# Ledger of designs, part 57: peptides against a protein of PDB entry 4KTY

Target 1, 266 residues: chain A of PDB entry 4KTY
Amino acid sequence: YVLNDIGVIFYGEVNDIKTRSWSYGQFEDGILDTCLYVMDRAQMDLSGRGNPIKVSRVGSAMVNAKDDEGVLVGSWDNIYAYGVPPSAWTGSVDILLEYRSSENPVRYGQCWVFAGVFNTFLRCLGIPARIVTNYFSAHDNDANLQMDIFLEEDGNVNSKLTKDSVWNYHCWNEAWMTRPDLPVGFGGWQAVDSTPQENSDGMYRCGPASVQAIKHGHVCFQFDAPFVFAEVNSDLIYITAKKDGTHVVENVDATHIGKLIVTKQI

## One batch from the design tools (peptide; made by RFdiffusion4, then SolubleMPNN)

Design b2_p13_6_s2 (from b2_p13_6, 6 letters changed)
Fold by OpenDDE base, seed 3:
Structure b2_p13_6_s2 (fold): chain B 266 residues (1-266), chain A 13 residues (1-13)
Amino acid sequence: as target 1 above (266 residues)
Amino acid sequence: SPLSYEIPFPKPK
């Protein structure tokens, strides 16, 4: 999880799983320097740079450009006129070196690009890391651990009221570390995500969230456990918004989100 | 294509 500089990322559809190779290149010239530069841009104290909890959290913030002029600008509108289409990237090296050279965010990325670059960052700094793909990945926008689907009286989705969404697939990272800040048993793999999805205490970042904690329904532990839990285990709540402003729950679907979670075994 | 996208919610049962 540290020594491999080439990996496989799962993507596509749950019923048509695809894989692509990704060159992490954590040993390539200039990459370690760039990772240190990223932490410098984050104004991370030297004392914290040896703490994988702090490093992974900073990385989750800095791999995306939001808030802090971090590494990658995301784009999901199928318009990539001012940069490189997300699908054109084959690895992390070019992205990181461009960032280091230009000192400006690199355009453009999507989830697997963010995850790829983040994986390089983690591995480069000696943190065991892997990429995880979640099919039917929920984005809880209002932090209530459920997908709130608001329906008009005619049964159509009210797009104005419905803020939550679901990705066909989403990639994030898991980083291996001890969690002395958590109860015993919640170390090991920690979910971290650099794709800008939701604000976490003032910045677009996510994790580290204990995978073991999430697996056992413990969402009270730092960081961002509720959000990660929702990504893989949200119920769909269908709510009819009446003309008088009242809400009626019409249906609940507990099977739609998180249909498959895949990671490469290395 | 590796592009990710938001999928519509299924109609309620």
Scores: peptide ipSAE 0.594, ipTM 0.944, DockQ to the pose 0.910
Fold by OpenDDE base, seed 2:
Formats: C-alpha cells, structure tokens, sequence
Structure b2_p13_6_s2 (fold): chain B 266 residues (1-266), chain A 13 residues (1-13)
C-alpha cells in the first residue's frame, strides 16, 4: 500500500466496470518535496506532520484548490479551456510538479484525479493508502443521511427542491492509521476524500472517517462520518409536496445507493 | 470516458 507506484482505478458504470492505470510516482524526483511543500502551504505545524490523522485531513483539504489555493481545480462542466482536461492526466507526477513550479492550482481534475494525487500524497508521507470506487455514490447536500427526492404531483422530480444528487461513480481514498481519538476498534482503514463536495467545519475536506465506524452505523465519530455514511448507504426518500405545504413520503428505496464498492488489492 | 457525472434519480416504483 506504500511501495507500489502504479495503480489501477475503477470507474465507469456498475454494469460496465472500467479500469484506468494511474502512475502515483511517489518515488520520483521532486514528489516528496512537493508533498512537504503542500503541507507548508497549508501552514501545518511541524508537530502535526507526524500524525496521520492531521496529515490526511490537511491533505483532503489541500489536494483541492478550494479555500486554500490547493493542488487541483475541479471541473465537471466539460469546459477545460484554461487547462488540461481531466481525462488527459495519466498520473500524479506532472500535476504535483506543475503545482510546485507554478505555485498555483492545476487545472483540471475530477474524482479519480483527486484520488490519484491524494494517494500519492499519503504514500509519500508513509501512510498506507488505497483508492476506493463507489458506484451510485450519493452526495448528501443537507446532512440528513438520506437522499431527499421531491416529486411533483405528476411524479416528476422537482429539481428546484431536490438538492441531493448521485454520482454514477465516485472515488475517494482509504488511509490506514490508528485512531486514539476514537474508541478501541475504530482504527484501521479511514475514508478520506479530497474531491470538493461539501464543507466540513469551514473547508472543503472530508475525513478521516473510520470505515469500521461507518460499517456499524457509528456516524457520531469524527470526522465527517455522516457524509461518508450517506455516500454508501443513503436511502432514497421520495417526497410529494402537497399544495397545502405538507410533505408526504411516497416511497423509500434502500438499495439504490452504494451498489458496488471496489478497490485494488495490493 | 472516465468522466463522472450526476445520474438522475429513478422514478419511484
């Protein structure tokens, strides 16, 4: 989980799974220095740089450009005129070296690019890490652990009221660490995500969230366990807004989100 | 294409 500098990222559709090679390049010249530079840009105290909890949380914030002029600018609008299309990247090295050289955010990335760069960052700093792909990945917008789908009386989705969404697939990272800040048994793999999705205590970051905690429904544990839980286990709640302003639940689908979660074995 | 995208919610059944 640390030594392999080339990986495979799963993407596509749940019924048509695709793979993409990704060069992490954590041993290439200048990459470790760039990772240290990232932590410098984050103004991270030296005392925290040996703590994988703090490092992974800072990394989740700094790999995206939001808030802090971090590494990557995300783009999902199919307009990439001022940079490199997300699909053109083949690994982390060019991105990180460009960031170090220009000292400006690199354009552009999507989830697998964020995950790839973040994986390099974690591995460079000695944190065992892997990329995880979740098909039908929920994006809970209002932190209520469910997908709220508002319907018109004719059964069509009310796009104005419906703020939650689902990705065909989404990639994030899992990092291995102890969690002395949590009860015994919740160390091990921790979900961390550098793709800017939701604000977490003032910044676009996510994790570390204990995979064991999420697996057993312990969403009260730091950090961002509710959001990660929702990504893989949200129920679809279909709500009809009546003319009198009341809401009626028409249907619940507990099988739609998180149809498949895969990661490459290393 | 590796591009990710938001998928519409299925109609309730």
Amino acid sequence: as target 1 above (266 residues)
Amino acid sequence: SPLSYEIPFPKPK
Scores: peptide ipSAE 0.600, ipTM 0.945, DockQ to the pose 0.922
Fold by OpenDDE base, seed 5:
Structure b2_p13_6_s2 (fold): chain B 266 residues (1-266), chain A 13 residues (1-13)
Amino acid sequence: as target 1 above (266 residues)
Amino acid sequence: SPLSYEIPFPKPK
């Protein structure tokens, strides 16, 4: 989880799983220096740089360009006129070196690119890390642990009221660390995500969230456990908006989200 | 294509 410099990222559809090779290149020239530079840009105190909790949280913020002119600019609208299409990247090295050289965010990435670069960052700094792919990955927009689907009286989705969404697939990272800030038993793998999805206490970042805590429903533990929980386990709540303004829950689907979660073991 | 996208919600049963 630290020494492998080439990996496989799962993507595509749950019923048509695809794999993509990704070169992490954590040992390539200039990459460690770039990771240190990233932490410098984040104005991270030296005392915190040895703490994987702080490092992974800062990394989740800095691998995306939002808030802090971090590494990657995301694009999901199929418009890549001012940069490189996300699919053109084959590894982290070119992205990180471009960032270090230009000192400006690199365009463009999507989830697997963010996860790939973040994986390099973590491994480069000695934090065991892996990429996780979740098919039918929920994006909870209002932190209520469910997908709120608002329907008109005719049964059509009210797009104005419906803010939550679902990705066909989403990639994030898991980083191995102790969690002395949590109760005993909630160390180990921690979910961290650098794809800019939601604001977490002032910045677009996510984690570290204890996988064990989430697995056992302890969403109250820092950081961002509710969001990660929702990504893999939220129910679809179909709510009919009546003409009089009242809302009625018409249906609940507990099987739609998180149909498959996969990761490369080695 | 590795591109990710948002999928529509299924119609309620």
Scores: peptide ipSAE 0.609, ipTM 0.946, DockQ to the pose 0.911
Fold by OpenDDE base, seed 4:
Structure b2_p13_6_s2 (fold): chain B 266 residues (1-266), chain A 13 residues (1-13)
Amino acid sequence: as target 1 above (266 residues)
Amino acid sequence: SPLSYEIPFPKPK
């Protein structure tokens, strides 16, 4: 995981899985220095830089530009006039070197770009890391572990009230580390995500969340376990908003989210 | 396309 500088990222649709090569380039000139620079920009104390829990959490915040002038600016509106389209990137090196040179956020990225750059960051710092793709990935925006789909009385979705959403696919990272801050058995792979989706205690960041904890439904453990759990296992809750202001649950679908989770084994 | 996008929710039963 740490030594492989070229990878494959899964994307597309669950019924039409596609792959994209990505050059992590963690051994390229200037890349390690840039990763150290990222931690400097985050004003990360020296004592924490040897702690993969702190490093991965800081990385999840700093790979996105929000809050802290981090590495990448996301764009999902198909307007990329002031930078590079997300699809144009083929690896992490150009992005990281541009960030180091300009000292300004690089435009633009989407989930696989964020995950690619974050993977480089983690591997540069000696943290085993891999990219995970989740098809039908939920975005829970109110931290209630479910997708709230509000319907009009005629059965149509009320887009104004419905704030939760589902990505066709989403990529994040898993980082290998011990978790002495958690009970025994919840170390190993930890989900971390640098794509800016939700605010976590003041910053757009996510994780590390114990994969084992999430698999067993333990969402009480730090960090951001409820959000990651919802990404892969939230139920769709169809709620009809009546004219009198009352809400009625019309249906529940527990099979729609997280149809396939793919990651490289080795 | 590698672009990610939000997909509409399926129609309820």
Scores: peptide ipSAE 0.595, ipTM 0.943, DockQ to the pose 0.920

Design b2_p13_6_s3 (from b2_p13_6, 6 letters changed)
Fold by OpenDDE base, seed 4:
Structure b2_p13_6_s3 (fold): chain B 266 residues (1-266), chain A 13 residues (1-13)
Amino acid sequence: as target 1 above (266 residues)
Amino acid sequence: SPLSYVIPFPKPK
């Protein structure tokens, strides 16, 4: 159980690392009640609420508004006319209390906002949690563990064919728990992500994925280990689409993704 | 700015 109610989130560029203060406020009035309300909205069985594996997975789904009218609506198009700009938030309390009061998703968040709210959720429920920032964070949209960059014959990127992308930075959470569902040694920190990126078995959610498993390339373990692995370790695969419809791999870059991963120990 | 954004892929060698 983490007692710190104020944290620091790393963001920006790998060569210009910046920090932002974030108030988790897990001890503020109404916050624990709101976290319980979130699990109620998820229709989570009471028997599962004591299981950090289930709780973190549900939280991953419910902190984002997709699928289930969860807490936060993401926006990355610089249009925030119908809510609060992501940069205006300074902590989790206002967001969670607004959600509890309105019973509607709160607008708007980006990765650090999702991670901040999710961190509060986990800590409120007694799960040790921290925020992780990954610079040059890959978004693999087709679960093949690589960034597929399609090029025209002239060497320019074909934006229509190229669906994978790289964030300048991305934040997610790590939650501490035992993993009796995995082999011995893969407990401890588990990656969980509430930023809606990819569908995982019917919902926009991610994790828990064993950090130890990912570090050792074991992507076969539940949940969503391949996606998290790709975020930090995928290769860039440059593919030239020929006029005849054939694809040729022109280059591979194994150094571009996951240039720096920053997290603070308890 | 704390805003995250998609960065372009580097040109291949």
Scores: peptide ipSAE 0.606, ipTM 0.945, DockQ to the pose 0.904
Fold by OpenDDE base, seed 2:
Formats: structure tokens, C-alpha cells, sequence
Structure b2_p13_6_s3 (fold): chain B 266 residues (1-266), chain A 13 residues (1-13)
């Protein structure tokens, strides 16, 4: 979880799982210096740099460029004219070294690139970390722990009203740490995500959220447990908007989200 | 391709 500098990332479709090699390179020249530079750019105090809770939360914010001119600019519109296509990256080293050299966000990344760079950051700083892939990963945009699907009278989805969405797959990280800020039993693996999806208390960041808390439905625990819970366990709520403005729930699907969650141990 | 994308919701049946 700390020593391996090459990993495998799962992607693709749930019925056609694919793997991609990723070089983390946490021991390569300049990488540790770059990770320290990232924390410097975040203006993180020295006392907090020894706390994996604070480090992982800052990392989740700084690996993406939003808010703070962090490491990576995301792009999902298939337009990469001003940088490198996300699929062209093979590891974290080139990205981090470019960031350190240029002192500007690097273009471009998607979820596995964010997760790869974030994994390097965590491991470089001595935090055991792994990448997790979730197929049919929900994106709850209104923090109600469900996918609200609004339907027209003809049964088609009303795209104007429906704001929640589902990724074919999404990657995030799990970091190992104790959680003295939570009740006993909720340490261990913590979900953290640097892909900019939702604003969390003023920044695009996510976690650390206790995996044990999520598994047992404790969404009240910091940080961002409701969002992570929704990613893996949201119900699809099909709502028909009537002409009189009333909403009627027509169907509920509790099986669509989080069809498979996979990770490589070492 | 490793590119991720938003998938449409299935129609209820």
C-alpha cells in the first residue's frame, strides 16, 4: 500500500472490466518535493502535515485545480486542445513534475488520473492508500442520498428537471488511518476523492469518509459521508411531474447503483 | 478507452 510504485486501475464497463497500468512513482526524484510543494500551495500549517485526516482532505482539494490552482484540470467534453488527453497519461510522475515546474494546473485528467495522482500523493507522504473503482457510480447533486429521476408523461426522462447523474465507472481512493474524531470502530479505510464532483464546505473535495461508517449507514459522520454513501448505495427514484405541479413517485430501483466495487490489494 | 461518461437512466419497467 505504500511501497508499490506501479499499480492497476480498473475501468470500463461492469460487464467488460478492463485494467490499466499506472506508475505512481512515489520514490522518483522530485516527487516528494512536489508533494510538499502541493501542501505549501495549500498553505497547510506544519502541525497539520502529520495528521492523515487533514493531509488527505487537503490532498483531495489540491489534486484538482478548482478553487486553489491545484494539480489537475478535469475535462470530460473530449476537447483537449490546450493540453494532454487524459488517456495519454501513464503515471503520476510526469504530471506532478510538470506541476512543480510550471506552477500551474496540468491539463487534463479524468477520474482515474485524479485517483492515480492522489494515490501517489498519499503514498509519498506515508499514508497507505489504494484506488477503488465503482461501476454505476452515482453523483448526487442535491445531497438527499437518492437519484431523483423526473419523468415526462410519456415516460421519458425530463433532462431539465433531472440533475442527478450516474457514471459508467468512477475511481476514488481509500486511505488507511485512525479516526480519533469519530466513535471507536470507524478508523481504518477512509474514502477520499480528488475528482471535482461536489462542493464540500467551500471547496471541491471529498473525505475522508469512514468506509465502516458508510457500510453501516452512518452518514452523519465527517467528512462527506452522505455523498460517498450516495455514490454506492443511492436508490433510483422515478418521479412523474403532473400538470398540476404535483410529484408522484412511480418506481424505486435499489439495485442500479454500485453494481461492483473493486480494488487491488497491493 | 478509459474515458468515463455519464450513462442515461433506464426507463422504469
Amino acid sequence: as target 1 above (266 residues)
Amino acid sequence: SPLSYVIPFPKPK
Scores: peptide ipSAE 0.611, ipTM 0.947, DockQ to the pose 0.919
Fold by OpenDDE base, seed 3:
Structure b2_p13_6_s3 (fold): chain B 266 residues (1-266), chain A 13 residues (1-13)
Amino acid sequence: as target 1 above (266 residues)
Amino acid sequence: SPLSYVIPFPKPK
């Protein structure tokens, strides 16, 4: 999980799973230096750089450009002017070296690009890490652990009221570490996500969230366990908004989100 | 294509 510098990322549709090769290049010239530079830009204290909890959380924030002029700018509108289309990247090295050279965010990335770069960052710093792909991945926008789908009386989705969404697939990372800040048994793999999705206590970051805690429904543990739980376990709640302003729950679907979670063993 | 996208919610039964 640290020594392999080439990996495979799963993407596509749940009924048409595809793979993409990705070069992490954590041992390439200048890459470790760039990872240290990233932590410098984050103004991370030296005392914290040996703590995988702090490092992974900072990395989660800094691999995306939001808030702190981090590494990658995301784009999902199919218009990639002023940069490189996300699909053109084949590995982390070019992205990280460009960031170090220009000292400006690199354009553009999507989830697998963020996850690829973040994987390099973690491995460079000696943290075992892997990429995880979740098909039908929920994005809970209001932190209530469910997908609230508001319907008009005619049965159409009210796009103004419906803020939650579902990705066809989403990639994030799992990092291996002990969690002395959590109860016994919740160390091991921790979910961390650098794709900017939701604000977490002041900036776009996510994790580390204990995978074991999430699997057992414990969402009260830091960091961002509710959001990660929602990504893989949210129920779809269909709510009809009546003309008089009242809301009625009409249907609940507990099978739609998190249809398949895949990771490559390396 | 590796591009990710938001999918519509299924119609409720």
Scores: peptide ipSAE 0.614, ipTM 0.947, DockQ to the pose 0.911
Fold by OpenDDE base, seed 1:
Structure b2_p13_6_s3 (fold): chain B 266 residues (1-266), chain A 13 residues (1-13)
Amino acid sequence: as target 1 above (266 residues)
Amino acid sequence: SPLSYVIPFPKPK
């Protein structure tokens, strides 16, 4: 497990990397109780709470408010009138204690806030965890491992047909655990993400996905490996939508996504 | 600013 209760989160642009201090506070009064409360709200049975696979998956669902009235409500439209702007948070403690006290989702977070709170949750429960930042991070909307960019015949992007998108940066977590449910060699760091991006078997959650499996192109293993793979390694596929309804691939760019992946070594 | 945002796709090369 990780004892460090203060961390650094990388953000910004790939050519202007910035850092933000974050207080995890996993040993602060009331934080462990709040983490247990989160698992109670998830109706997680006691037997599963000793399994880091189950705990990290439940955590990825419960740190976001979607589906289950979890911890944080995300906001990316610059409207924060009914809560706290994401940039105002400096650590996990205030968020978790507010959640425990109010018993309602806390507003608002973005990726680094989700990752910070999730990191506290994991570390509090004895799971080694770190935050990973990916610049030019892909959001694959249709689970085909590529960015489908549909173009009009004039070369402009068809925003109605183009569902995939790219973040300037995105951050998620890696949790250290054995994976007896996977082939030998795919334990260790597992990607988990509490930022609500895509539905995974009925809930907004992501992971644990074996980092080693993904690095070697094995995306067939649970959980959500294709989505995580796409975040860091999607090709841009430029498709011209012809007037007759046919699609033609015009260009492929294999260098745009995942320009830099940064994490603090534990 | 730490705020994340969706970036536009580059023109095809």
Scores: peptide ipSAE 0.614, ipTM 0.948, DockQ to the pose 0.914

Design b2_p13_6_s4 (from b2_p13_6, 6 letters changed)
Fold by OpenDDE base, seed 5:
Structure b2_p13_6_s4 (fold): chain B 266 residues (1-266), chain A 13 residues (1-13)
Amino acid sequence: as target 1 above (266 residues)
Amino acid sequence: SPLPYVIPFPKPK
């Protein structure tokens, strides 16, 4: 989880799983220096740099460019002018070295690119880390642990009211650490995500969220457990908007989200 | 394609 500098990232469809190679390159020249530079740009106190909780949270913020001129600019509109298409990247090294050299965010990334770079960052700093792919990954935009699907009376989706969405797949990271800030038993793998999805207390960041806590429904544990929980376990709530303005729950589907979670074990 | 995409919600029963 720390020594491997080449990895495999799962993507595609749940019924047609695909893999792509990714070079993490945590031992390549300049990469450690760049990771330290990232923490410098985050103005992270030296006292916190030995704490994997703080490091992983800062990393989740800084690997994306939002808020803090971090490493990667995301693009999801299929327009990649003035940069590199996300699919063209094959590893973390070129991205991190470009960031260090230019001192400007690198264009462009999507989830697996963010996860790849973040994995390098974590492993480079001695934090065991892996990439996780979730198929049918929910994006809860209001932290209510549900996919709220609003329907017109005719059964069509009201796109104006329906803000939540589901990705065919999404990648994030899990980092191994103790969690002395949580009750006993909630250390181990922690979900962290550098893909900018939701604002978490002022920054686009996510985690560390205890995987064990999420598995046992403890969504109150810091950080961002509700969001991660929703990604893998939210129910689809079909709500009919009546003409009189009232809302009625018509159906609930508890099987749609998080159909498969895959990670390379070595 | 490696690009993820937003999938439409299934129609309710």
Scores: peptide ipSAE 0.617, ipTM 0.943, DockQ to the pose 0.893
Fold by OpenDDE base, seed 2:
Structure b2_p13_6_s4 (fold): chain B 266 residues (1-266), chain A 13 residues (1-13)
Amino acid sequence: as target 1 above (266 residues)
Amino acid sequence: SPLPYVIPFPKPK
């Protein structure tokens, strides 16, 4: 999981899965230096640089530009006038080298670009890593582990009240490490995400969250297990707001989120 | 297009 410098990222629809090639280039000239530079910009203590828990958490923060002038600026409004459209990138090398050269955030990325660059970062630093694509990926914005869908009396969604959303697909990373900070059995693959989605204890980052913990519903384990759990296992809660101000749950759908999670073996 | 998009919630049946 650290030797392959070219990968495949899954995207598209759950019933029409697509793949795109991505060059990680962790062995290319200047890439390791850039990864070290990223940790320098994060002002990461030397003592923590050998700890994959700390490295992956710092990486999840620094691969996005929010908070700390990290690597990539996200753009989801289809306006890319001051940079490169997310779809134009073919790998991590150009992005990382531009960041190192300019010392400014690179424009622009979306989830698979963030995941690609983050994968390079992790592998470059010797952390086994892979990209994971989740179809029907939930974005819980109020940390209650469910998708709250508010309905009008006619059954239409109230867009003003409904703040949670679902992506047709979302990409993040899994990194392999031991978790001595967790009970035994919760090491192994850890979900980490550099796409800026929600604030985690003061900055836009996510993970490492134990995949085993999430799989068995242990959302109390650090870091960001509730958010990752919600991405793959949130129930849709349909709520009707009555005229008297009361809320009534009309329906619950436990099958909509996380229809398929795929990754490529290497 | 590789761009992800927000899908609308299905209406409850």
Scores: peptide ipSAE 0.615, ipTM 0.942, DockQ to the pose 0.912
Fold by OpenDDE base, seed 1:
Structure b2_p13_6_s4 (fold): chain B 266 residues (1-266), chain A 13 residues (1-13)
Amino acid sequence: as target 1 above (266 residues)
Amino acid sequence: SPLPYVIPFPKPK
């Protein structure tokens, strides 16, 4: 989880799982220096740099360019002008070295690119880390732990009212650490995500969220446990918007989200 | 496609 400098990222469809090679390159020249530079840019004090909780949270913020001129600019418009298409990257090294050299955010990334770079960052700093792929990954837009699907009276989805969405797959990271800030038993793997999805207390970041806590339905613990929980376990709530302005729950589907969570043991 | 995409919600059962 720390020493392996190449990896495999799972993607595609839940019924047609595909793998993509990714070179983390945490031992290549300039990479550790770049990771330290990232923490410098975040203005992270020295005392916090020894704390994997703080480091992983800072990393989740800084691997994306939002808010703080971090490493990667996300793009989902399929144009990717003025940069490199996300699919062209094969590893973290070129991205990190470009960031260090130019001192400007690198274009462009999507979830697996963010996860790849974040994995390198964590491993460089001695934090065991792996990439996780979630199929049918929910994006809860209003932090209510459910997918709110608003239907017209004709049964069609009201796209204006429906803000939540589901990705066919999404990648994030899990980092291994103790959590003395949480009750006993909630250490171990912590979900962290550098793909800019939702604002977390002022910045686009996510985690660390205790995987064990989430598995047992505990979403009250820091950080961002409700969002991560929703990604893997939210119910689909079908709500009919009546012409009279009333909302009626017509159906609930508890099986659609988080159909498969895959990670490679490294 | 290697790119993730937003899937439409299924019709309610």
Scores: peptide ipSAE 0.612, ipTM 0.942, DockQ to the pose 0.897
Fold by OpenDDE base, seed 3:
Structure b2_p13_6_s4 (fold): chain B 266 residues (1-266), chain A 13 residues (1-13)
Amino acid sequence: as target 1 above (266 residues)
Amino acid sequence: SPLPYVIPFPKPK
């Protein structure tokens, strides 16, 4: 989880799982310096740089360009004219070195690119880390732990009212650490995500969220456990919005989200 | 496709 500099990222469809190689390159020249530079740009105190909780949280913020001119600019509009298409990247090294050289965010990334770069960042700093792929990954837009699907009276989805969405797959990271800030038993793997999805207490970041806590339905523990829980376990709530402003729950589907979570063991 | 995509919600049962 620290020594391997080449990995495999799972993607595609839940019933047609695909893999792609990714070169983390945490031992390549300039990469450690770049990771330190990232923390410098984040204005992270030296005293916190030895704390994997703080480091992983800062990393989740800084690997994306939002808020702080971090490493990667995301693009999901299928137009990549001003940079490199997300699918063209094969590893973290070129991205990180470009960031260090230009001192400007690198274009462009999507979830697996963010996860790849973040994995390099974590491993480079001695934090055991792996990439996790979640199929049928929910994006809870309003932090209520459910997918709110608003229907017209005719049964069609009201796209204007429906803000939540589901990705066929989404990648994030898990980092191994103790959690002395949490009750005993909630250390180990912690979910962290650098893909900018939702604002977390002022900036686009996510985690560390205890995997054990989430697995057992404990969403009250820092950081961002509700969001991560929703990604893997939210119910679909079908709501008919009546003309009078009232809402009626028509159906609930508790099986749609988080159909498979997979990660490489090495 | 290598790119993730937003899947439409299924129709309710």
Scores: peptide ipSAE 0.617, ipTM 0.943, DockQ to the pose 0.887

